# Ledger of designs, part 38: peptides against a protein of PDB entry 5D63

Target 1, 292 residues: chain A of PDB entry 5D63
Amino acid sequence: SLRRGIYHIENAGVPSAIDLKDGSSSDGTPIVGWQFTPDTINWHQLWLAEPIPNVADTFTLCNLFSGTYMDLYNGSSEAGTAVNGWQGTAFTTNPHQLWTIKKSSDGTSYKIQNYGSKTFVDLVNGDSSDGAKIAGWTGTWDEGNPHQKWYFNRMSVSSAEAQAAIARNPHIHGTYRGYILDGEYLVLPNATFTQIWKDSGLPGSKWREQIYDCDDFAIAMKAAVGKWGADSWKANGFAIFCGVMLGVNKAGDAAHAYNFTLTKDHADIVFFEPQNGGYLNDIGYDSYMAFY

## One batch from the design tools (peptide; aimed at target 1 V248 A255 H256)

Design b2_p18_7_s3 (made by RFdiffusion4, then SolubleMPNN; from b2_p18_7, 9 letters changed)
Fold by OpenDDE base, seed 4:
Structure b2_p18_7_s3 (fold): chain B 292 residues (1-292), chain A 18 residues (1-18)
Amino acid sequence: as target 1 above (292 residues)
Amino acid sequence: SVLDRHEAKFNAFLEKEK
């Protein structure tokens, strides 16, 4: 089954993603096919999939940017029915906004079926142009039509997945204790993470003994990422991944506070030094405490 | 508590923090 999370949803036939046009929060905003850039934040193309309790394989899809939900207009079963952004809630009972998402016949892509109408999200004519129509269309689960097949590229991790990534890292102290602050985390590309760091003013901040030292830098970065998240996205129910660690060196005679994020594949953590903006696989310390 | 232990550990290196 598809896991709760934030996804970039890409057509299986052409290099087009499901896009909320202009990221608008207005009811009835068209959802369209649009080009995307890999390994970047595709602002209007991120969707939070929230599983509906006790309804197998069924989700709401909230646009991360607008905070509105994927909506089949009037729940109509007519081929060509518009799919739009519309106000809603994560656990709605409105079948216009409930989507059954399961593997397609190819075992890799998914199909997105409206719970009520039983029609499928369709990139009409497989049109790869920006603004191409996405509509409800008749279909079956076993059809091979790529117009109705979608790759779900996971852009987030659960707290449990983050915890597992930390546990696999060799630079964790035997006395380690982690504290989980949220349930689901959007994982940023390094370029975005770095830009937030730059915009925070930390590159120009002066290290000062005790009054503004390693812990202040690390916490300031965490705060900057949190603020960036709040200012950038209208959807709720997720956070932006940025951890803080306290570590001790191998000799046991020095301590440091630093940040960390996840690698692109979400399998590992990478350390971030907020004093210089560097990413390191080994920061020279073993973490005995983290919060994220 | 675990928190107290970690706090104490960090403070033990007060003069050696980077």
Scores: peptide ipSAE 0.034, ipTM 0.671, DockQ to the pose 0.096
OpenDDE base, seeds 1, 2, 3, 5: peptide ipSAE 0.033, 0.023, 0.021, 0.023; ipTM 0.678, 0.658, 0.668, 0.665

Design b2_p18_7_s4 (made by RFdiffusion4, then SolubleMPNN; from b2_p18_7, 9 letters changed)
Fold by OpenDDE base, seed 2:
Structure b2_p18_7_s4 (fold): chain B 292 residues (1-292), chain A 18 residues (1-18)
Amino acid sequence: as target 1 above (292 residues)
Amino acid sequence: SVLASHEAKFNAFLAKEM
């Protein structure tokens, strides 16, 4: 079954993603096929999938940027019915905004079926052009038509998955205690993480004994990421991943505060030094505390 | 408590920050 999370949804036949046109929050904004750039944010192409309690394999899909929901126009079962962004809520009972998402016959891609109409989200004619129509279309779960097959590239991690990634890292102290602050985290590319760091003013900040030292740098970075998240996205129910760690060196005679994020595959953590913007697999300290 | 233990570690280790 599909997990709750933020997804980039890519067509199985052509290099096109499900895009909310211009990221507009207006009701009736077209959802279209659009090109994407791997390893970037793809701002208008991120969708929070929220599972509906007690309804098997059924979700709402909230556009991360606009905060609006994927909506089948009038819930019509006619082939070619528009799929648009529309105001809604995560746990709506409106069948126009309820989507059953299950594996296709190929076992890797998914099909997206409207709960009410039983039609499928279709990249019409497999058109790879920017702005290509996405519509409800007749189909079956076992058809091989790539116009109705979608890869769900997960762009987020749950708090449990983040915890597991930390637990796999060799630079964790035996006395480690982690504190989870949120439930689901968008994981940023390093380029975006670095840009937030640059924009925070930290590259020009002066280290000063006790009054503005390692902990102040690490907290300032986390605050900058939090503000960036709040200013960038209209959807709720997720955070931006940026951890803070406190660590001690192997000799036990020095301590440090620093940040960390997740690797591209979300399986491991990488350390970030907010005093110089460096990414390191080994920062020279073993973490005894983290919050994220 | 877990919190008390955390606070103790925080104070002890960050006092050694270099």
Scores: peptide ipSAE 0.025, ipTM 0.633, DockQ to the pose 0.096
OpenDDE base, seeds 1, 3, 4, 5: peptide ipSAE 0.022, 0.017, 0.021, 0.023; ipTM 0.672, 0.637, 0.659, 0.658

Design b2_p18_8 (made by RFdiffusion4)
Pose (drawn by RFdiffusion4):
Structure b2_p18_8 (pose): chain A 292 residues (1-292), chain P 18 residues (1-18)
Amino acid sequence: as target 1 above (292 residues)
Amino acid sequence: SYQGLGAAKNAAALAAVA
């Protein structure tokens, strides 16, 4: 089963993503195929998949930017029916916004079926052009047609996954305790994590004994990332990944506060120095506490 | 370059892992 999370959904035949046109929150805004840039935030192309209780392999798909849902127009089973963004809720009983998502016959990509109509999300004619129509279409679960096959590229981690990445890190103090704050996190590319640090004003902040020292920088960065999350996205039910750690050096005589993020493959953590914007695999301290 | 915890914070922090 596809796990709850945030996904960039890419057509298996051509490198077009499912894109809510112009990120518009208007009811009926077309969902189309569109090119994308890897290792960036693709602002209109992120979808939060919320599992439906007791309805196997079925989800709502909420655009992260607009807060609106993937909706098969009037639930029609006619091939060519429009797939648009529409107002809705995470656990709706409206079948126009319910999607059964299971692996295709290639075992890697998925097919997306409307729960009500039993038709599939289809990149019409396999068109790779920006703005190509995506529609509901007749189809089968097992066929190889790439127009109806989609890679769900996971862009978020659960709290259990973040905890696992931290536990595998070699720079964890024996007294380490972690404090988990949310359940599902959008993992940022370093380019975006850095842009938030720049926009927070921290690059210009001076170190001052106690009144604006390392703990102040680290907490400020976490707060800046939290503000960015709420100000940038309309969908609810996730958080942005940015951790704070306190650590002690090998000699046991100096402590430091700093931030951390995740690697692209989501398996490992990488340390971030908020006083200078650097990313480090070894910051010179072993973490005895973290909150994220 | 960067600096760690201030003197009082540093003393507190080290006591937490002592």

Design b2_p18_8_s1 (made by RFdiffusion4, then SolubleMPNN; from b2_p18_8, 6 letters changed)
Fold by OpenDDE base, seed 4:
Structure b2_p18_8_s1 (fold): chain B 292 residues (1-292), chain A 18 residues (1-18)
Amino acid sequence: as target 1 above (292 residues)
Amino acid sequence: GSHGLGPEKNAAALAEVA
């Protein structure tokens, strides 16, 4: 089953993603096929899939940028019915905004079926051009038509997945205590994470004994990421991944505060030094505390 | 202005307290 999370949804036939046109929050904004850049944030192309309790394999899809939901216009079963962004709620009962998402016959891609109409999200004619129509279309679960098959590229991690990534890192102290602040985390590309760091003013901040030292830098980075998240996205129910760690050196006589994020594949953590913007696999400390 | 990496803290300075 598809997990709750943030996804970049890519067509199985052509290099096109499901895009909310211009990221607009207006009701009736077209959802279209659009090109994407790998390993970037793809602002208008991120969707929070929220599973509906007690309805098997059924979700709402909230556009992360606009905070609006994928909506089949009038819930029509007619082939070619527009799929748009529309105001809604995560646990709506409106069948226009309920999507059953299950594996296709190829076992790797998914099909997206409207719960009410039983039609499928279709990249019309497999058109790879920017702004190509996405519509509800007749189909079956076992049909191999790539116009209706979608890869769900997970862009987020659960708190449990983050915890697991931390736990397998070799630079964790035996006394480690982790504190989870949220349930689902958008994982940023390093370039975006670095840009937030730059925009925070931290690169120009002066280290000062106790009054503005390692812990202040690390917390300031966490706060900057939090603010960036709040200012950038209209959807709720997720956070931006940025951890704070306290670590002790091998000798046990010195400590440091620093940040961390997840690697591109979300399997590991990488340390981030907020005093210089460096990414390190080994920061020279073993973490005894983290919050994220 | 630019700054370098500051000195480490003593481990006790980041210690857990009751």
Scores: peptide ipSAE 0.057, ipTM 0.735, DockQ to the pose 0.247
OpenDDE base, seeds 1, 2, 3, 5: peptide ipSAE 0.055, 0.044, 0.048, 0.042; ipTM 0.736, 0.733, 0.732, 0.736

Design b2_p18_8_s2 (made by RFdiffusion4, then SolubleMPNN; from b2_p18_8, 6 letters changed)
Fold by OpenDDE base, seed 3:
Structure b2_p18_8_s2 (fold): chain B 292 residues (1-292), chain A 18 residues (1-18)
Amino acid sequence: as target 1 above (292 residues)
Amino acid sequence: GSHGLGPEKNAAALAQVA
């Protein structure tokens, strides 16, 4: 089954993603097909899938940018019915905003069925152009039509997945204690993470003994990422991944505070030095504490 | 540009803060 998480939803037939037009929060904003750039944020094309308790394989889909929900207009079962952004809640009972999401017959892509109408989210005519219509359309779960098949590229990790990635890293001290602050984390591309670092003013910050040293840099980076998240997205129920670690050197006589994020495949962590903006696989310390 | 890395903290001092 599909896990709770943030997804970039890509058509199985053409290089087009499900896009909320202009990221607008207005009721009735068209959801359309749009081109995307791999390994970027794709601002209007991220969707938080929230599973509905006690309803198998059924979700709401919240646009991360607008905070509005994928909505089948009037819940109509007619082919060509508009799919729009509309105000809603994560655990709504409104069948216009409830989507059953299961694997297609190919075992790799998903189909997105409206819970009420039983029609499917369809990229009309498989049109790859920007602004192409996405609509509810008749179909079946076993049909091979690529207009109704979607890849769910996961852009987030659960706290458990982050914990597992940390546990696999060789630079973790035997006394390690991890403290989880949130349940689901959007994982940023390094380019975006670096840009937040630059915009924070940390590149121009001077190290000063105790008064502004390693812990101040590491906390300032986490605060900058938190603020960026709050300022960038209208959806709730997720955080932006940015960890803080305290580590000790191999000799046990020196310690450091630093940041970390996840690799592109979400399987490993990479260390980030907030004093110089460097990414390192080995920062020279073994972590005895983290919070993220 | 960045200012590079400052000196390390004493491990015992950081352990008391954590």
Scores: peptide ipSAE 0.045, ipTM 0.736, DockQ to the pose 0.275
OpenDDE base, seeds 1, 2, 4, 5: peptide ipSAE 0.040, 0.030, 0.024, 0.037; ipTM 0.732, 0.668, 0.644, 0.735

Design b2_p18_8_s3 (made by RFdiffusion4, then SolubleMPNN; from b2_p18_8 with Y2S Q3H K9A)
Fold by OpenDDE base, seed 3:
Structure b2_p18_8_s3 (fold): chain B 292 residues (1-292), chain A 18 residues (1-18)
Amino acid sequence: as target 1 above (292 residues)
Amino acid sequence: SSHGLGAAANAAALAAVA
């Protein structure tokens, strides 16, 4: 089954993603097909899938940018019914905003069925143009129509997945303690992570013994990412991944504070040095504490 | 949010490294 998380939802037939037009929070804002750039944020194209308790394979889909929800207009079962952004809540009972999401017959893509109407989210005519209509359309779970098949590219990790990625890293001290601060984390591309670092003013910050040293840099980076998240997204129920670590060197005579994020495949961590903006697989320290 | 807890202490005190 589909896990709770943030997804970039891409059509199985053409290089088009489910896009909330202009990221608008207005009720009735069209959801459309739009081109995307791999390994970027794709601001209007991220959706938080929240599973509905006790309703099998059924979710709300919250647009990360607007904080509005995928909504089948009037819940109509008529083919061609508009799919729009609309105000809602994560655990709504409104069947216009409830989506049953299960694997298609190909075993890789998903189909998105409206819970009430039993119609499917359809990229009308498989149109790959920007602004192409997305609508509810008649279909079946076993039908092979690529207009109704979607890849769910997971852009987030659970706290458990982050914990597992840390645990498999070789640069963890035997006394390591990790502290999980949130439940689900949007994992940023390095380019975005770096841009936040640049915008924070840290590149121009002067290292000063004790008064503004490694811990200050690492905490400032985490604070900058947290603020960026709060300022950028209207949806709730997730955080932006940026960890802080304390580590000790192999000799045991020096300690350092630094950041870390997850690799592109979410399977491992990469260390980030906030004093110079570098990404490293080995920062020269073994972590004895992290919070993220 | 659920926070991970444990009884383990830090391995060492933080020392500034240039």
Scores: peptide ipSAE 0.038, ipTM 0.645, DockQ to the pose 0.063
OpenDDE base, seeds 1, 2, 4, 5: peptide ipSAE 0.021, 0.032, 0.024, 0.027; ipTM 0.679, 0.696, 0.662, 0.692; seeds 1, 4 fail the geometry check

Design b2_p18_8_s4 (made by RFdiffusion4, then SolubleMPNN; from b2_p18_8 with S1G Y2S Q3H)
Fold by OpenDDE base, seed 3:
Structure b2_p18_8_s4 (fold): chain B 292 residues (1-292), chain A 18 residues (1-18)
Amino acid sequence: as target 1 above (292 residues)
Amino acid sequence: GSHGLGAAKNAAALAAVA
């Protein structure tokens, strides 16, 4: 089954993603096919899938940027019915905004069925052009039509997945204690993480003994990422991944505070030095505490 | 630009692991 999380949703037939036009929060904003750039944020193309309790394989899909929800216009079962962004809530009972999402017959892609109409989200004519119509269309779970098959590229991790990635890292001290602050985390590309670091003013900050040293840099980076998240996205129910660690060296005579994020595949962590903006697989310290 | 790393010492952190 599909897990709660943030997804980039890509057509199985053509290099097109489900895009909320202009990221607009207006009711009735078209959802369209649009090109995307791999390993980037793709601002208008991120969707938070929230599972509905006690309704198997059924979700709301909240556009991360606009905070509006995928909505089948009037819940109509007619082929070609518009799919739009519309105001809503994560646990709505409105069948226009409830989507049953299950694996297609190919076992890799998903189909997205409207709960009420039983029609499927369809990239009309498989059109790869920017702004191509996405609509509700008749179909079945077992047919192979690529217009109705979608790859769900996971862009977030649960707190449990983040915890597991940390636990696999060799640079964790035997006394390690982790503190989880949120439930789901958007994982940023390094380029975006670095840009937030640059925009924070940290590159121009001066290290000063105790008064503005490693812990101040690490906390300032986490605060900058948190502020960036709040300013960038209208959806709720997720955080931006940016960890803080305290570590001790092998000799036990030096300690450091630093940041960390997840690798592209979300399987591992990478250390980030907020004093110089460097990414490292080994920062020279073993973490005895983290919060994220 | 970037900064050089300061002294690899956080006194409060060292106290916490001691």
Scores: peptide ipSAE 0.034, ipTM 0.719, DockQ to the pose 0.344
OpenDDE base, seeds 1, 2, 4, 5: peptide ipSAE 0.033, 0.029, 0.028, 0.030; ipTM 0.719, 0.722, 0.690, 0.719; seed 5 fails the geometry check

## One batch from the design tools (peptide; aimed at target 1 V248 Y288)

Design b2_p19_1 (made by RFdiffusion4)
Pose (drawn by RFdiffusion4):
Formats: C-alpha cells, sequence, structure tokens
Structure b2_p19_1 (pose): chain A 292 residues (1-292), chain P 19 residues (1-19)
C-alpha cells in the first residue's frame, strides 16, 4: 500500500508531473501534465495523500500549495472527463475526490482510479507538452498503457523514518534523547533550506555571549522554517523537516547547538551550521539532544 | 513555546554531559 505522505507524481512514459495549473485554489482549476526540475520545490506539483479509514488503498489527494483536492468532474465515467482541483476535506465521502492507488503491472509505478467511476487518471495521448490534459479514462489494473501509469516520488518522511536516519548516524552521544514534535515532514532540498536561512536574516546576525549565541541561532532557524511552512502552503496535516540538536565534543569540554536536515534519499541526516550556512557530515559534536 | 522549553531543558542538562 502507498503510505500516507507528500508525493511528486510523475508519468511513467514521459517526464511530466501532475500539476495543478498556476497553483490556483479556484474550483475547477485544471490538473495538467507539466515539466519539472529535480531537487527543487515544484510548487504546483506536490500532493498530500491521506488514507481513508477502512477503505482499502483509497485516498484523498490534496495539492500542497492550493489546499484543494484532485476531483473527477461530476464523477463521470466517460473517457475524457476533466480532472481538476476542487474544494474538499481530507476524509470526504465525496467519491469525486476519492482515489484508489495501487501498483501497476510494472510493480513500480501506480495506477490511480476514481473510487466512484472506476476510471483511471490518464495523461491524454501521452502528451509531454506543458499544460497537457489529464482526464479520467477507461482502463484496466493490469495493462501496460503508460498514459495511465504514475511514479509516486516520496517527498516526505514520517517521524519513524526521521528517527531511523538519526539512529544510523555515527555522531550520536551515548546519552542522546530525541523529542518528536509532528508526524509527517516535507524534506527540503538544501537549496531551499539555504534560501530560508538567507531570508530569515540569520546570515547577518552576530554571535554574542549568551544573548545571541549558538542556541539562539539554531532556535531561530527552526522557527524560520516553521514560519516558512505555514506561510507557503495551504494544505494541513504535515510539517517541514528542520531539527535542532545540542551536542558535546569528543573531549567532553565544549557544547554546541546546531540544526539538521535529511539527505535526498531520506536515509541519513546532515548537520547545518546556522552561524554560517554550512552543511557538514561531521560538525565536531556528538548530539545529546534533538527536537524536530 | 514548547521548543523554547525543550531548548531550556537541554541547556539545563548540559552539565551532565560535560567533564
Amino acid sequence: as target 1 above (292 residues)
Amino acid sequence: SREEELMDKGLAEEPSVLT
């Protein structure tokens, strides 16, 4: 089963993503195929998949930017029916906004079926052009037609996954305790994490003994990332990944506060120095506490 | 805030890891 999370959904035949046109929150805004840039935030192309209780393999798909939902127009089973963004809720009983998502016959890509109509999300004619129509269409679960096959590229981690990445890191103190604050996190590319640091004003902040020292920088960065999350996205039910760690050196005589993020493959953590914007695999300290 | 409380708590425990 597809796990709850945030996905960039890419057509298996051509490198077009499912894109809510112009990120618009208007009811009826078309969902179309569009090109994308890897290792960036694709602002109109991120979808929060919320599992429906007791309804196997069925979800709502909420655009992260607009807060609106993937909706099959009037639930029609006619091939060519429009797939648009529409107002809704995470656990709606409206079948126009319910989607059964299971693996295709290639075992890697998925097919997306409307729960009410039993039709599939289809990149019409496999058109790779920006703005190509995506519609509901007749189809089967097992066929190889790439127009109806989609890679769900996971862009978020659960708290269990973040905890696992931290536990595998070699720079964790024996007394380490972690404090988990949310359940599902959008993992940022370093380019975006750095842009938030720049926009926070921290690059211009001077170190001052106690009144603006390492703990102040680290907490300010986490707060800046949290503000960015709320200000940038309209969908609810997730958080942005940015951790704070306190650590001690090998000699046991100096401590430091700093931030951390995740690698692209989501398996490992990478340390971030908020005093200078650097990313480090080894910051010179072993973490005895973290909150994220 | 809860994060500030955690920061304070961590800093208060710092003497326990220093030698």

Design b2_p19_1_s1 (made by RFdiffusion4, then SolubleMPNN; from b2_p19_1, 7 letters changed)
Fold by OpenDDE base, seed 1:
Structure b2_p19_1_s1 (fold): chain B 292 residues (1-292), chain A 19 residues (1-19)
Amino acid sequence: as target 1 above (292 residues)
Amino acid sequence: SRVEALMQEGLAQLPSVLR
């Protein structure tokens, strides 16, 4: 079954993603097919899938940017019915905004069925052009039509997945204590993480003994990422991944505070030095404490 | 141990190894 998380949803037939047009929060904003750039944020194309309790394989889909929800217009079962962004809530009972999402017959892609109408999210005519219509369309679960098949590329991790990534890293001290601050985390590409770092003013900040040293840099980066998240996205129920660690060196005579994020495949952590913007697999310290 | 002592000193006392 599909896990709760943030997804980039890509058509199985053409290089087009499910896009909320202009990222608008207005009711009735068209959801359309649009090109995307791999390993980037793709701002209007991220969707938080929230599983509905006691309804098998059924979700709401919240656009991360607008905070509005995928909505089948009037819940109509007519082929060609518009799919739009519309105001809603994560655990709504409105069948216009409830989507059953299960594997297609190919075992890799998913189909997205409206809970009420039983029609499927369809990239009309498999049109790969920007702004191509996405609509509810008749179909079946076992059909091979790529217009109704979607890859769900997971862009987030749960706190448990983050915890597991930390636990398998070789640079964790035996006395390590981790503190989880949120439940689901959008994982940023390094380019975006670095841009937040640059925009924070940290590259121009002066190191000063005790008054503004390693812990201040690490906390400032954490705060900058938090603010970026709040300012960039209207959806709730997730955070932006940026950890803080305290570590001790192998000799046991020095400590350091630094940041960390997750690798592209979400399986490992990578250390980030907020004093110079560097990414390292080994920062020279073993972490005895983290919060993220 | 020195390691244990470092772990208990608190954030404000952690040294930076850069600059």
Scores: peptide ipSAE 0.060, ipTM 0.743, DockQ to the pose 0.082
OpenDDE base, seeds 2, 3, 4, 5: peptide ipSAE 0.031, 0.029, 0.025, 0.044; ipTM 0.627, 0.694, 0.664, 0.612; seeds 2, 4 fail the geometry check

Design b2_p19_1_s2 (made by RFdiffusion4, then SolubleMPNN; from b2_p19_1, 7 letters changed)
Fold by OpenDDE base, seed 2:
Structure b2_p19_1_s2 (fold): chain B 292 residues (1-292), chain A 19 residues (1-19)
Amino acid sequence: as target 1 above (292 residues)
Amino acid sequence: SRVEELMREGLARLPEVLR
């Protein structure tokens, strides 16, 4: 079954993703096929899938940028019915905004069926052009039509997954205590993470003994990421991943504060030094405390 | 889990001041 999370949803037949046109929050904004750039933030193409309690394999899909939801217009079962962004809530009972998402017959892609109409989200004619129509269309779960098959590329991690990534890292002190602040985290590409760091002013900040030292840099970075998240996205129910660690060196005579994020595959953590913007697999310290 | 294991371990003395 599909897990709660943020997804980039890509067509199985052509290099096109499900895009909310212009990221607009207006009711009735078209959802369309659009090109994307791998390993970047595709701003209008990220969707939070929220599972509906007690309804098997059924979700709402919230656009991260607009905060609106995928909506089948009038819930119509007619082929070619528009799929749009529309105001809603994560746990709505409106069948126009409820989507049953299960694996297709190929076992790798998913099909997206409207709960009420039983029609499927369809990239009409498999059109790869920007702005191509996405509509409800008749179909079956077993049909192999790539117009109705979608790859769900996970762009977030749960707190449990983040915890597991930390647990796998060799640079964790035996006294480690971790504190989880949120439930779901959008994981940023390093390029985006670095840009936030640059924009924060930290590259020009002066280290000063105690008054503005390692802990100040690390906390300032986390604050900058938090603000960036709040300013960038209208959806709720997720955070931006940026951790703070306290670590001790091997000799046990020095301690340091630093940041960390997740690798591209979300399986491991990488350390980030906010004093110089460097990414390191080994920062020279073993973490005894983290919050993220 | 490894995390759970670490959480069960006693706290050691650490440097009091971060650099």
Scores: peptide ipSAE 0.076, ipTM 0.629, DockQ to the pose 0.077
OpenDDE base, seeds 1, 3, 4, 5: peptide ipSAE 0.027, 0.027, 0.023, 0.029; ipTM 0.667, 0.586, 0.645, 0.607; seed 1 fails the geometry check

Design b2_p19_1_s3 (made by RFdiffusion4, then SolubleMPNN; from b2_p19_1, 8 letters changed)
Fold by OpenDDE base, seed 2:
Structure b2_p19_1_s3 (fold): chain B 292 residues (1-292), chain A 19 residues (1-19)
Amino acid sequence: as target 1 above (292 residues)
Amino acid sequence: SLVEQLMQEGLARLPSVLK
């Protein structure tokens, strides 16, 4: 079954993603097909899938940018019914905003069925143009129509997945203690992570003994990412991944504070030095504490 | 543990990688 998480949802037939037009929070904003750029944020095209308790394979889909939800207009079963952004809540009982999401017959893509109408989210005519209509349309779970098949590319990790990635890293001290602060984390491309670092003022910050040294740099980076998240997204129920670590060197005579994030495939961590903006697979320390 | 040892020896400082 589909896991709770943030997804970029791409059509199986053409290079088009499910896009909330202009990222608008207005009720009735069209959800459309739109081009995307791999390994970028794709601001209006990220959706938080929240599973509904005790309803198998059924979710709400919240647009990260607008904080509004995917909504089948009037819950109509008529083919061509508009799919829009609309105000809602994560655990709504409104069938207009409840979507059953299961694997298609090809075993890799998903189909998105409205819980009430039993129609499917359809890229009308498989149109690859920006602004192409997405609508509810009749269909079945087993047919191979690519207009109704979608790849769910996971853009986030759960706290458990992050914990597992840390545990796999060879630069973790035997005394390691990790502290999880949130439940789901949007993982940023390095370019975005670096831009936040630059905008924070840290590149121009002066190192000063104890009063502004490695721990201050690492915490300032964490704070900058947190603020960026709060300022950028209207949806709730997730955080932006940025960890802080304390580590000890191999000689056992020095400690350091630094940041870390996840690799593109979310399987590993990469260390980030907030004093110079560098990414490293080995920062020269083994972590004995982390919070993220 | 190593961490405990560092604390006892006053080495549990967090020096900058850039001095």
Scores: peptide ipSAE 0.038, ipTM 0.634, DockQ to the pose 0.075
OpenDDE base, seeds 1, 3, 4, 5: peptide ipSAE 0.029, 0.034, 0.025, 0.023; ipTM 0.639, 0.610, 0.629, 0.618

